# Peptides against a protein of PDB entry 5JXT, part 5

Target 1, 319 residues: chain A of PDB entry 5JXT
Amino acid sequence: SLLPKKEINVYIGMSEMQVKWYQKILEKDIDAVNGAGGKRESKTRLLNIVMQLRKCCNHPYLFEGAEPGPPYTTDEHLIYNAGKMVVLDKLLKRIQKQGSRVLIFSQMSRLLDILEDYCVFRGYKYCRIDGSTAHEDRIAAIDEYNKPGSDKFIFLLTTRAGGLGINLTTADIVILYDSDWNPQADLQAMDRAHRIGQTKQVVVYRFVTDNAIEEKVLERAAQKLRLDQLVIQQGRAQVAAKAAANKDELLSMIQHGAEKVFQTKGAFGTMAEKGSQLDDDDIDAILQAGETRTKELNARYEKLGIDDLQKFTSESAYE

## One batch from the design tools (peptide; aimed at target 1 L78 I114 D117)

Design b2_p28_1 (made by RFdiffusion4)
Pose (drawn by RFdiffusion4):
Structure b2_p28_1 (pose): chain A 317 residues (1-241, 244-319), chain P 28 residues (1-28)
Amino acid sequence: SLLPKKEINVYIGMSEMQVKWYQKILEKDIDAVNGAGGKRESKTRLLNIVMQLRKCCNHPYLFEGAEPGPPYTTDEHLIYNAGKMVVLDKLLKRIQKQGSRVLIFSQMSRLLDILEDYCVFRGYKYCRIDGSTAHEDRIAAIDEYNKPGSDKFIFLLTTRAGGLGINLTTADIVILYDSDWNPQADLQAMDRAHRIGQTKQVVVYRFVTDNAIEEKVLERAAQKLRLDQLVIQQGRAQVAAAANKDELLSMIQHGAEKVFQTKGAFGTMAEKGSQLDDDDIDAILQAGETRTKELNARYEKLGIDDLQKFTSESAYE
Amino acid sequence: EEEEEEEEEEEEEEEEEEEEEEEEEEEE
């Protein structure tokens, strides 16, 4: 029995420093922010703003010249200058206290570099797979974290790095520091720990910058994820739109017994006998429209799970 | 669900506009 994973959006604010940088990004190209300029502009200008705001929602030290002036030290400012780091510090502390281990995913490798400095600062044992990591390296990295009684605690990965089917069930908590544009990428990262061999409840925490660009980014991915489900659930429709033996058999046998019983004429003919007054016609049209409504209202309301013929129906016996 | 409700409200507004146009045409 594999427990369904718990996925929780953790909405996070921004530090005073992030606001300064967030405002500068928006100011440096305020024209495009207010939707100015021609409609012919290429997508490049706006997408550059998206990248900067994404970096800014992650950590301000991703911008050069942002870390407090030279010389550079690695201290508490690494934590308190990014809202996500403040939430993560207490979250990681609580995770180790309850005997849990965690996979931390990110879109940007420069952020895992920042998380490396944090893990060394707090004394956390950790592993890293980068996507810019050789094959034999990440095999050892997987094994080191999956070794029984492993020294490691945190596993730093990029959402895409490892490839398909890698197993990290020796962890039961997943933290998505930032989200991906296509939902299948994040969903695959969660299934590094949420797969066969996982014994404990898998909990996934997704850091989201509330009232900023990442909240809006998240709604779109949630939509695209909903659209994918509808397509996959309806993937049986085109194969259904020939005729089975039973379908052909049912068409022929329908009402055949009543036909054999009949010596004279059938229903509408036996009761009225090829002569029809106005009243008889009116009953035929009223009974038909009623049947027509009930038939259409029954089928136009159905779903794929009702229309889909099982392959075992072809096993006529 | 909320998006579907918003789409229904937009369709109702469009229908009301079409009815007003038809009334104006009749008066003319």

Design b2_p28_1_s1 (made by RFdiffusion4, then SolubleMPNN; from b2_p28_1, 14 letters changed)
Fold by OpenDDE base, seed 1:
Structure b2_p28_1_s1 (fold): chain B 319 residues (1-319), chain A 28 residues (1-28)
Amino acid sequence: as target 1 above (319 residues)
Amino acid sequence: DKEEEEKKKKEEEEKEKKEKEEKKKKEE
């Protein structure tokens, strides 16, 4: 029988470079961040700020002029300048030693470019599929990854390209490097490994930048998923789950952690304490803390009714 | 070096093209 998948949110501090870029993004639009734009502030401007903050949470080199150079060389700076890369680098070494194989999903094809450079730098053999990959090349990459005795350790995918009904049951680990606004897209991605033909326990690691906008993206996705489940169970199809965040919701998401980011000199959390010097015990502590916070998050939304789930409570923005 | 990575990427793409062409020639 297929074992239930284990899902763990992995909460990761920003690097010093990410904090500096996160501050710069907020400062550039400080009037919008403070809500001073009032009724005239466009939803489009807030969505643009959200997109820049999400890019920062993924990797600072997604911004023009962020990469150190010349010379522009791939080195340890690619890892230590992004909290997610520091955790990924340690986690992949553990996964490989266990004889597991891994799917890495992102919303951003440009992040997959950085992950390709990382794979080359570490000597990891990989396959890649994104939204631009031709159908024939997509089949070839899947077949190369799934072949018996394949030496391809990593499969890099955009979440949407990975959602297209493919079988990747030759992997047992899934890393969601970032989250989709639609929790169903992430479920469809992890179900590429978690399906008939899987023989191992599937483990899903969802990377979440701590004290940043990604916590609110995750909370909103969990809220939406619970609402969708309750609507199906109660037959209340007329509950239009407001698919798109309103202006006040977007503003609250942008404001989350902003004060702490402005007060911070250097990195956050384990990135401030250890940086790139994380060991196996530090990774175990991060995973255990993540498992606890994941259970707490799920338990919070399991108790909520439809009417509570329709109210975006801003109260969670200040905790 | 970006030039060496582009050279390796071109050499891998040329190897994959040659393997695809050899596989196509074996299936003809």
Scores: peptide ipSAE 0.000, ipTM 0.268, DockQ to the pose 0.000
OpenDDE base, seeds 2, 3, 4, 5: peptide ipSAE 0.000, 0.000, 0.000, 0.000; ipTM 0.245, 0.304, 0.245, 0.255

Design b2_p28_1_s2 (made by RFdiffusion4, then SolubleMPNN; from b2_p28_1, 13 letters changed)
Fold by OpenDDE base, seed 1:
Structure b2_p28_1_s2 (fold): chain B 319 residues (1-319), chain A 28 residues (1-28)
Amino acid sequence: as target 1 above (319 residues)
Amino acid sequence: SEEEEEKKKKEEEEKKKKEEEEERKKKE
């Protein structure tokens, strides 16, 4: 029988470079961040700020002029300048030693470009599929990854391209490097490994930048998922889950952790204490803390009714 | 020893990080 998947949110501090870029993004639009734009502040401007903050949470090299150079060479700086890369680098070594194979999903094809450079730099054999990959090349990449005795360790996918009904049951580990606004897209992605033909325990690691916009993206996705479940159970199809965040919701998401980011000199959390020097015990501590916070998050939303889930409570912005 | 190579690698990584931060400050 297929074992239930284990899902763990992995909460990761920003690197020093990410903190500096996160501050710069907030400072550039400080009037919008403080809500001083009032009724005139466009939803489009807030969505643009959210997108820049999400890029920062993924990797600072997604910004023009962020990469050190010339010379522009792939080196350890590609890893230590992003908290997610530091954790990914240690986690992949553990996954490989266990004889597991891994799917890595992102919303951003440009992040997959950085992950390709990383794979080459570490000597990891990989396959890639994104939204621009031709149908024939997509079949070839899937077949190359799934073949018996495949030496391909990593499959890099955009979440949307991975959602297209493919079978990747030859992998047992799923890393969601970032989250979709639609929790169903992430479920569809992890179900590429968690389906009939899987023989191992599937483990899903969801990377979440701590004290940043991504915590609110995750909370909103969890809220939406619970609401969708309750609507199905109660037959209340008319509860239009407000699919798109309103202006005040977007502003609250942007403000989350902003004060702490402005007060911070250097990196956050384990990235401040250890940086790239994370060991196996530090990774175990991060995973254990993540498992606890994941259970707490799920337990919070399981107790809420439809009416509570329809109210975006700003109170969670200050905890 | 493997420990001396890891220590040298860490010192080179810290040195590169510092050089990159100084180059970034010169471009601002």
Scores: peptide ipSAE 0.000, ipTM 0.246, DockQ to the pose 0.000
OpenDDE base, seeds 2, 3, 4, 5: peptide ipSAE 0.000, 0.000, 0.000, 0.000; ipTM 0.243, 0.218, 0.251, 0.249

Design b2_p28_1_s3 (made by RFdiffusion4, then SolubleMPNN; from b2_p28_1, 14 letters changed)
Fold by OpenDDE base, seed 1:
Structure b2_p28_1_s3 (fold): chain B 319 residues (1-319), chain A 28 residues (1-28)
Amino acid sequence: as target 1 above (319 residues)
Amino acid sequence: DEEEERRRREEEERRERERRERERRERE
């Protein structure tokens, strides 16, 4: 029988470089961030800010002129300049030592380009597929990864490319490097490893930048997932949960953690304390804290009815 | 709106892939 998957949100502080870039993004559009544009602010402008903040949460080298150089070199700076990379680097070492194999999903193909450079730098053998990969090349990459005795440790995927119904049950670890707005896309990605033919306990690590927009992306996705479940259970016509965030929701998401980001000199949380010097005990503490916060998040939404889940509640961020 | 955000990502991703590929070619 297939074992239930274990899902853990991994809350990760920003690096010093991420904090500086996050501040710059907010400062560039400070009038929009403060709501000074009022009803006249375009939803388009807010969506652009959200996109830039999500890029920052993933890696600062997703911005022009962020990468140190010339000369541009792949070195430890690729890791320590992004909180998610610091945690990923330690986690992958542990996963490999355990004899596990890992799927890494992102929404951003350009983040996969950074992860390829990282894999080469660390000497990790990998496969890659994204939205641009030809059908034949996708089959070849899947077959190369799934073959008995495959030396490929990592599979890099865009979440969208993972949605194609492929079987990757030869991996037992799933890392969601970032989250989709649609929780069903992430579930479909997890179901690449968590499927008939899996022989191991599947563990899903969802990376979430702490005190940033990604917490609100996660909350919104969890809310939507619970709403979808309740609508199915109650047989109510899919009140097409207005799939798109409204302007006020987007503004609230952009404002989340912004004050603390502006007040911060350096990195956040464990990244400020240890940065790239994270040890195994620090990783265990991050995973344990993440497991607790994951249970609390789920328990919050399990108590809400359909009518409550249709409203964006900002209040749940401060308790 | 999710589709428009996705299209914008795909377009930004394309432009910056083209930039990184250019920067790689300038290193060779």
Scores: peptide ipSAE 0.031, ipTM 0.574, DockQ to the pose 0.000
OpenDDE base, seeds 2, 3, 4, 5: peptide ipSAE 0.028, 0.031, 0.026, 0.030; ipTM 0.557, 0.521, 0.528, 0.548

Design b2_p28_1_s4 (made by RFdiffusion4, then SolubleMPNN; from b2_p28_1, 12 letters changed)
Fold by OpenDDE base, seed 3:
Structure b2_p28_1_s4 (fold): chain B 319 residues (1-319), chain A 28 residues (1-28)
Amino acid sequence: as target 1 above (319 residues)
Amino acid sequence: EEKEREEEEKRRREEEERKKREEEEEKK
């Protein structure tokens, strides 16, 4: 029988470089961030800020002129300049030693480019699929990954491209490097490994930048997932989960943790304490804290009815 | 619930055995 998947949110502090870029993004649009634009502030502007903040949470090298160079050489800077890469680097070493194989999902194909450079730098053998991958090349990559005795350790996928009905049950670990606004897209990604033919316990690590917009993306996704489940259970098909955040919700999401980010000199949390020198005990502590916060997050939404979940805004999560 | 606890305990043991092996390799 297929074992239930274990899902753990991994809360990760920003690197010093991420904090600096997060500040710059907020400062560039400070009037919008402070709500000073009022009714004239476009939803498109707020969505753009959200996308820049999400890029920052993933990797600062997603911005023009962020990568150190010339010379543009892949080195340890690719890792230590992004909190998620620091945790990923340690976690992948652990996963490999356990004889596991891993799917890494992102919303951003440009992050997969960074992860390819990382894989080459660390000597990890990988496959890649994104939205631009031709159908034949996609089949070839899946077959190469799934073949008996495959030397491919990592599969890099965009969440949406990986969601397309493929079987990757030869992997038992799933890393969601970022989250989709639609929790169903992430579930569909997990279901590439968590499917008939899986023989191992599937573990899903969801990377979440702590004290940043990604916490609010996660909360909104968890709320939506619970609402969708309750709507299905109660047959209330007319409860369209508000698929798109309104302006006030987007503004609240942008403002989340912004003050603390502006006050922060250097890195955040465990990244400030240890930086790239995370050991296995630091990883265990991050995973344990993440598991606790995951249980708390789920328990918060499990107690809410449909009417409460519909009224629940990202602001009411902290009251 | 019990199976999840057994698998979590198994993973914890495998991690502890790995740490011991790494500490033994660093001492060589």
Scores: peptide ipSAE 0.015, ipTM 0.474, DockQ to the pose 0.000
OpenDDE base, seeds 1, 2, 4, 5: peptide ipSAE 0.000, 0.000, 0.000, 0.012; ipTM 0.300, 0.295, 0.303, 0.457; seed 4 fails the geometry check

Design b2_p28_2 (made by RFdiffusion4)
Pose (drawn by RFdiffusion4):
Structure b2_p28_2 (pose): chain A 317 residues (1-241, 244-319), chain P 28 residues (1-28)
Amino acid sequence: SLLPKKEINVYIGMSEMQVKWYQKILEKDIDAVNGAGGKRESKTRLLNIVMQLRKCCNHPYLFEGAEPGPPYTTDEHLIYNAGKMVVLDKLLKRIQKQGSRVLIFSQMSRLLDILEDYCVFRGYKYCRIDGSTAHEDRIAAIDEYNKPGSDKFIFLLTTRAGGLGINLTTADIVILYDSDWNPQADLQAMDRAHRIGQTKQVVVYRFVTDNAIEEKVLERAAQKLRLDQLVIQQGRAQVAAAANKDELLSMIQHGAEKVFQTKGAFGTMAEKGSQLDDDDIDAILQAGETRTKELNARYEKLGIDDLQKFTSESAYE
Amino acid sequence: SKSKLQERAEEEEEEEEEEEEEEEEEEE
């Protein structure tokens, strides 16, 4: 029995420093922010703003010249200058206290570099797979974290790095520092720990910058994830839109017994006998429209799970 | 040992010094 995973959006604010940088990004190209300029502009200008705001929502030290002036030290400012780092510090502390291990995913390798300095600063044992990591390296990195009684605690990955089917069930908590544009990528990262061999409840925490660009980014991905489900759930419809033996058999046998019983005429003919006054016609049209409504209202309301014929129906016996 | 951020900052300063030297040589 594999427990369904718990996915939680953790909405996070921004530090005072992030606001300064966030404002500068928006100011440096305020024209495009207010939707100025021609409609002919290529997508490049706006997408550059998205990248900067994404970096800013992650950590301000991703911008050169942002870390406090030279010389550079690795201290508490690495934590308190990014809202996500403040939440993560207490979250990681609570995770180790309850005997849990965690996979931390990110879109940007420069952010895992910042998380490396954090792990060394706090004394956390950790592994890293980067996507810019050789094959034999990440095999050892997987094994080191999966070794029984492993020294490691945190596993730093990029959402894409490892490839399909790698197993990290020796962890039960997943933290998505930032989200991906396509939902299948984040969903695959969660299934590094949420797969066969996982014994404990898998909990996934997704850091989201509330009232900023990442909240809006998230709604779109949630929509695209909902659209994918509808396509996949309806993937049986085109194969259903020939005729089975039973379907052909049912068409022929329908009402055949009543036909054999009949010596004279059938229903509408036996009761009225090829002569029809106005009242008889009116009853035929009223009974038909009623049947027509009930038939259409029944089938136009159905779903794929009702229309889909099982392959075992072809096993006529 | 030095941190990743310290190592990166040192590399960026070295690259900026090399670029300034190349610009001065071109002007000469």

Design b2_p28_2_s1 (made by RFdiffusion4, then SolubleMPNN; from b2_p28_2, 18 letters changed)
Fold by OpenDDE base, seed 5:
Structure b2_p28_2_s1 (fold): chain B 319 residues (1-319), chain A 28 residues (1-28)
Amino acid sequence: as target 1 above (319 residues)
Amino acid sequence: MLSRLQRRAAELAARRAAEEERRRRLLE
C-alpha cells in the first residue's frame, strides 16, 4: 500500500546577502511598501515587488550584479549567500547517506540554473526538466532518472514542467525549493513521487524563508488549499475562489517582516548563528521546529469554515 | 568576464537559436 506522504515546512533564515538585497528591494520602492501610493499604486508594481522579494528568498544571484566577481566562480559562496542553499546542502548529504533520491522543484528556471551549478560543484548526478525542455529530451531525462540502478541522485524540475503527469516514483524525497501561488501545482509536483509504484515513505520538504514574504505566500496557499478541499467536500462548486491576492493582500505580504529586515544587521536566525557551518544537530533542530510550525499552521486552517476562508481570498492574479 | 546570469542567458539564447535552426531545417 502507498504510505501517506509526510510534509514538513522548513523555515529558513536569510543570509546576510539576502537581507541586504531584500532591504534594497524594499528601499527602491519604499513609497509603495509604506502604502504611500494609496489607491494609485498599481497592482503590477506590487506584483513586481513580490516577485523580486521571492527571487531574493530563493537566491540573491538571481539579480544582476549580485554575484561576487570577477572572477565569477562556482564555489562555497553559491551556498552561504542563500539560506535555502545552506539547508539544502546539508539536507542533500543526509538524503544521499540514507540511500534516498530527490526531486527538487522550483518556480524559477533561473534557480534551477544555480542548482545545476551547485550539483556540478558538489559532484551530484542530476537530471533537469523545465518549461523549455524539448519533449524528447524530457522523455530521455525521465527514463535516465527512472532507470534501474540510475546514478542520477537529483532531479531538478520546474513545478509546472514536473506537474505534467510524469512518474518519478524512483525518488522518495521531494524538496519544494519555493512554493507556487496555487497549492495544487505543488501537490501535483509531490504526486510525481507519491504515486502507485512508490515503495518508500515519501517525505516532502517545503522551504520557506522565515520572516519574509514567503511565509505569507505559504499562508495564502494553505488557505486556498483548505478552501478548495472544503468546497469539494461540500459540493459548493460556485465558490470560485478568487485566486489572486488583491492590492491590500500584496501590500500586507510585502510589509510582512520588512521592519525586522530593516532593523537586522547580518543574517537571520540560524543563519546568523551558524551561517554555512550548520551541523547535523542544527538541521535536526530546523526540521523539528518546521514540523511543529507545520502542525500549527495546518491546525489554524482546519478549524476554519468556508466563510472564514473566503474572507481571506481576493481576486485572481492569473493574468 | 560574464556573470553566471549573463553566461546562462547566453547559453539559453544559443540553445534556443540552435533549436529554432533545427526546427527550420526540419520544416524545409
Scores: peptide ipSAE 0.373, ipTM 0.806, DockQ to the pose 0.062
OpenDDE base, seeds 1, 2, 3, 4: peptide ipSAE 0.368, 0.369, 0.320, 0.349; ipTM 0.803, 0.813, 0.727, 0.740

Design b2_p28_3 (made by RFdiffusion4)
Pose (drawn by RFdiffusion4):
Structure b2_p28_3 (pose): chain A 317 residues (1-241, 244-319), chain P 28 residues (1-28)
Amino acid sequence: SLLPKKEINVYIGMSEMQVKWYQKILEKDIDAVNGAGGKRESKTRLLNIVMQLRKCCNHPYLFEGAEPGPPYTTDEHLIYNAGKMVVLDKLLKRIQKQGSRVLIFSQMSRLLDILEDYCVFRGYKYCRIDGSTAHEDRIAAIDEYNKPGSDKFIFLLTTRAGGLGINLTTADIVILYDSDWNPQADLQAMDRAHRIGQTKQVVVYRFVTDNAIEEKVLERAAQKLRLDQLVIQQGRAQVAAAANKDELLSMIQHGAEKVFQTKGAFGTMAEKGSQLDDDDIDAILQAGETRTKELNARYEKLGIDDLQKFTSESAYE
Amino acid sequence: EEEEEEEELEEEEEEREEAREKFREEKE
């Protein structure tokens, strides 16, 4: 029995420093922010703003000249200058206290570099797979974290790094520091720990910058995830739109017994006998429209799970 | 002037990386 994973959006604010940088990004190209300029502009200008706001929502130290002036030290400012780091510090502390281990995923490798300085600062044992990591390296990194009684606690990965089918069931908590544009990428990261061999409840925490660009980014991905489900669930429809032996057999046998029983004429003919007054015609049209409504209202309301013929139906016996 | 400002930023980023490497070595 594999327990369904718990996925939680943790909505996070921004530090005072992030607001300064967030405002500068929006100010440096306020024209494009207000939707000015021609409609012919290429997508490049707006996408550059998206990248900067994404970096700003992650950590201000991703911008050069943002860390407090030289010389540079690695201290508490690494935590309190990014809202996500403040939430993560207490979250990681609580995770270790309850005997849990955690996989931390990110889109940017420069952020895992910042998380590396944090892990050394707090004394956390950790592993890292980067996507810019050789094959033999990440094999050892996987094994080191999966070793029984492992010294490690945190596993730092990029959402895409490891490839398909790698196993990290020796962890039961997943933290997505930032989200991906395609939902299948984040969902695959969660299934590094949420797969066969996982014994404990998998909990996934997704850091989202509330009232900023990442909240809006998330709704789109949630929509695209919903669209994918509808396509996959309806993937049976085109194969259904020939005729089975039973389908052909049912068409022929339908009402055949009543035909054999009949010596004279059938229904509409036996009761009225090829002569029809106005009242008889009106009853035929009223009974037909009623049947037509009930038939259409029954089938236009159905779904794929009702129309889909099982392959075992072809096993006529 | 823009090239000088970029060179200064690159030097400061190198100093930052060196400082973080030294910090990591001290912790080991």

Design b2_p28_6 (made by RFdiffusion4)
Pose (drawn by RFdiffusion4):
Structure b2_p28_6 (pose): chain A 317 residues (1-241, 244-319), chain P 28 residues (1-28)
Amino acid sequence: SLLPKKEINVYIGMSEMQVKWYQKILEKDIDAVNGAGGKRESKTRLLNIVMQLRKCCNHPYLFEGAEPGPPYTTDEHLIYNAGKMVVLDKLLKRIQKQGSRVLIFSQMSRLLDILEDYCVFRGYKYCRIDGSTAHEDRIAAIDEYNKPGSDKFIFLLTTRAGGLGINLTTADIVILYDSDWNPQADLQAMDRAHRIGQTKQVVVYRFVTDNAIEEKVLERAAQKLRLDQLVIQQGRAQVAAAANKDELLSMIQHGAEKVFQTKGAFGTMAEKGSQLDDDDIDAILQAGETRTKELNARYEKLGIDDLQKFTSESAYE
Amino acid sequence: EEEERNEARQEKLEEREEEEEEEEEEEE
């Protein structure tokens, strides 16, 4: 029995420093922010703003010249200058206290570099797979974290790095520092720990910058994830739109017994006998429209799970 | 230990500056 994973959006604010940088990004190209300029502009200008705001929502030290002036030290400012780091510090502390281990995913390798400095600062044992990591390296990294009684606690990965089917069930908590544009990528990262061999409840925490660009980014991905489900659930429809033996058999046998019983004429003919007054016609049209409504209202309301014929129906016996 | 962390951080930042200079040269 594999427990369904718990996925939680953790909405996070921004530090005072992030606001300064967030405002500068928006100011340096305020024209494009207010939707100025021609409609002919290529997508490049806006997408550059998205990248900067994404970096800014992650950590301000991703911008050169942002870390406090030289010389550079690795201290508490690495934590308190990014809202996500403040939430993560207490979250990681609580995770180790309850005997849990955690996989931390990110879109940007430069952020895992910042998380490396944090792990060394707090004394956390950790592993890293980068996507810029050789094959034999990440095999050892997987084994090191999966070794029984492993020294490690945190596993730093990029959402794409490892490839398909790698197993990290020796962890039961997943933290998505930032989200991906396609939902299948984040969903695959969660299934690094949420797969066969996982014994404990998998909990996934997704850091989201509330009232900023990442909240809006998240809604779109949630929509694209909902669209994918509808396509997959309806993937049986085109194969259904020939005729089975039973379908052909049912068409022929329908009402055949009543036909055999009949010596004279059938229903509409036996009761009225090829002569029809106005009242008889009106009853035929009223009974038909009623049947027509009930038939259409029944089938136009159905779903794929009702229309889909099982392959075992072809096993006529 | 603190001196070693500071030195490793400064080396990482110098490497990033070199990478950004190389990217600017390539764009030119």

Design b2_p28_6_s4 (made by RFdiffusion4, then SolubleMPNN; from b2_p28_6, 21 letters changed; failed a check: too like the target's own chain)
Amino acid sequence: RKEELDRRHQERLAARAAEAAAAAAALA

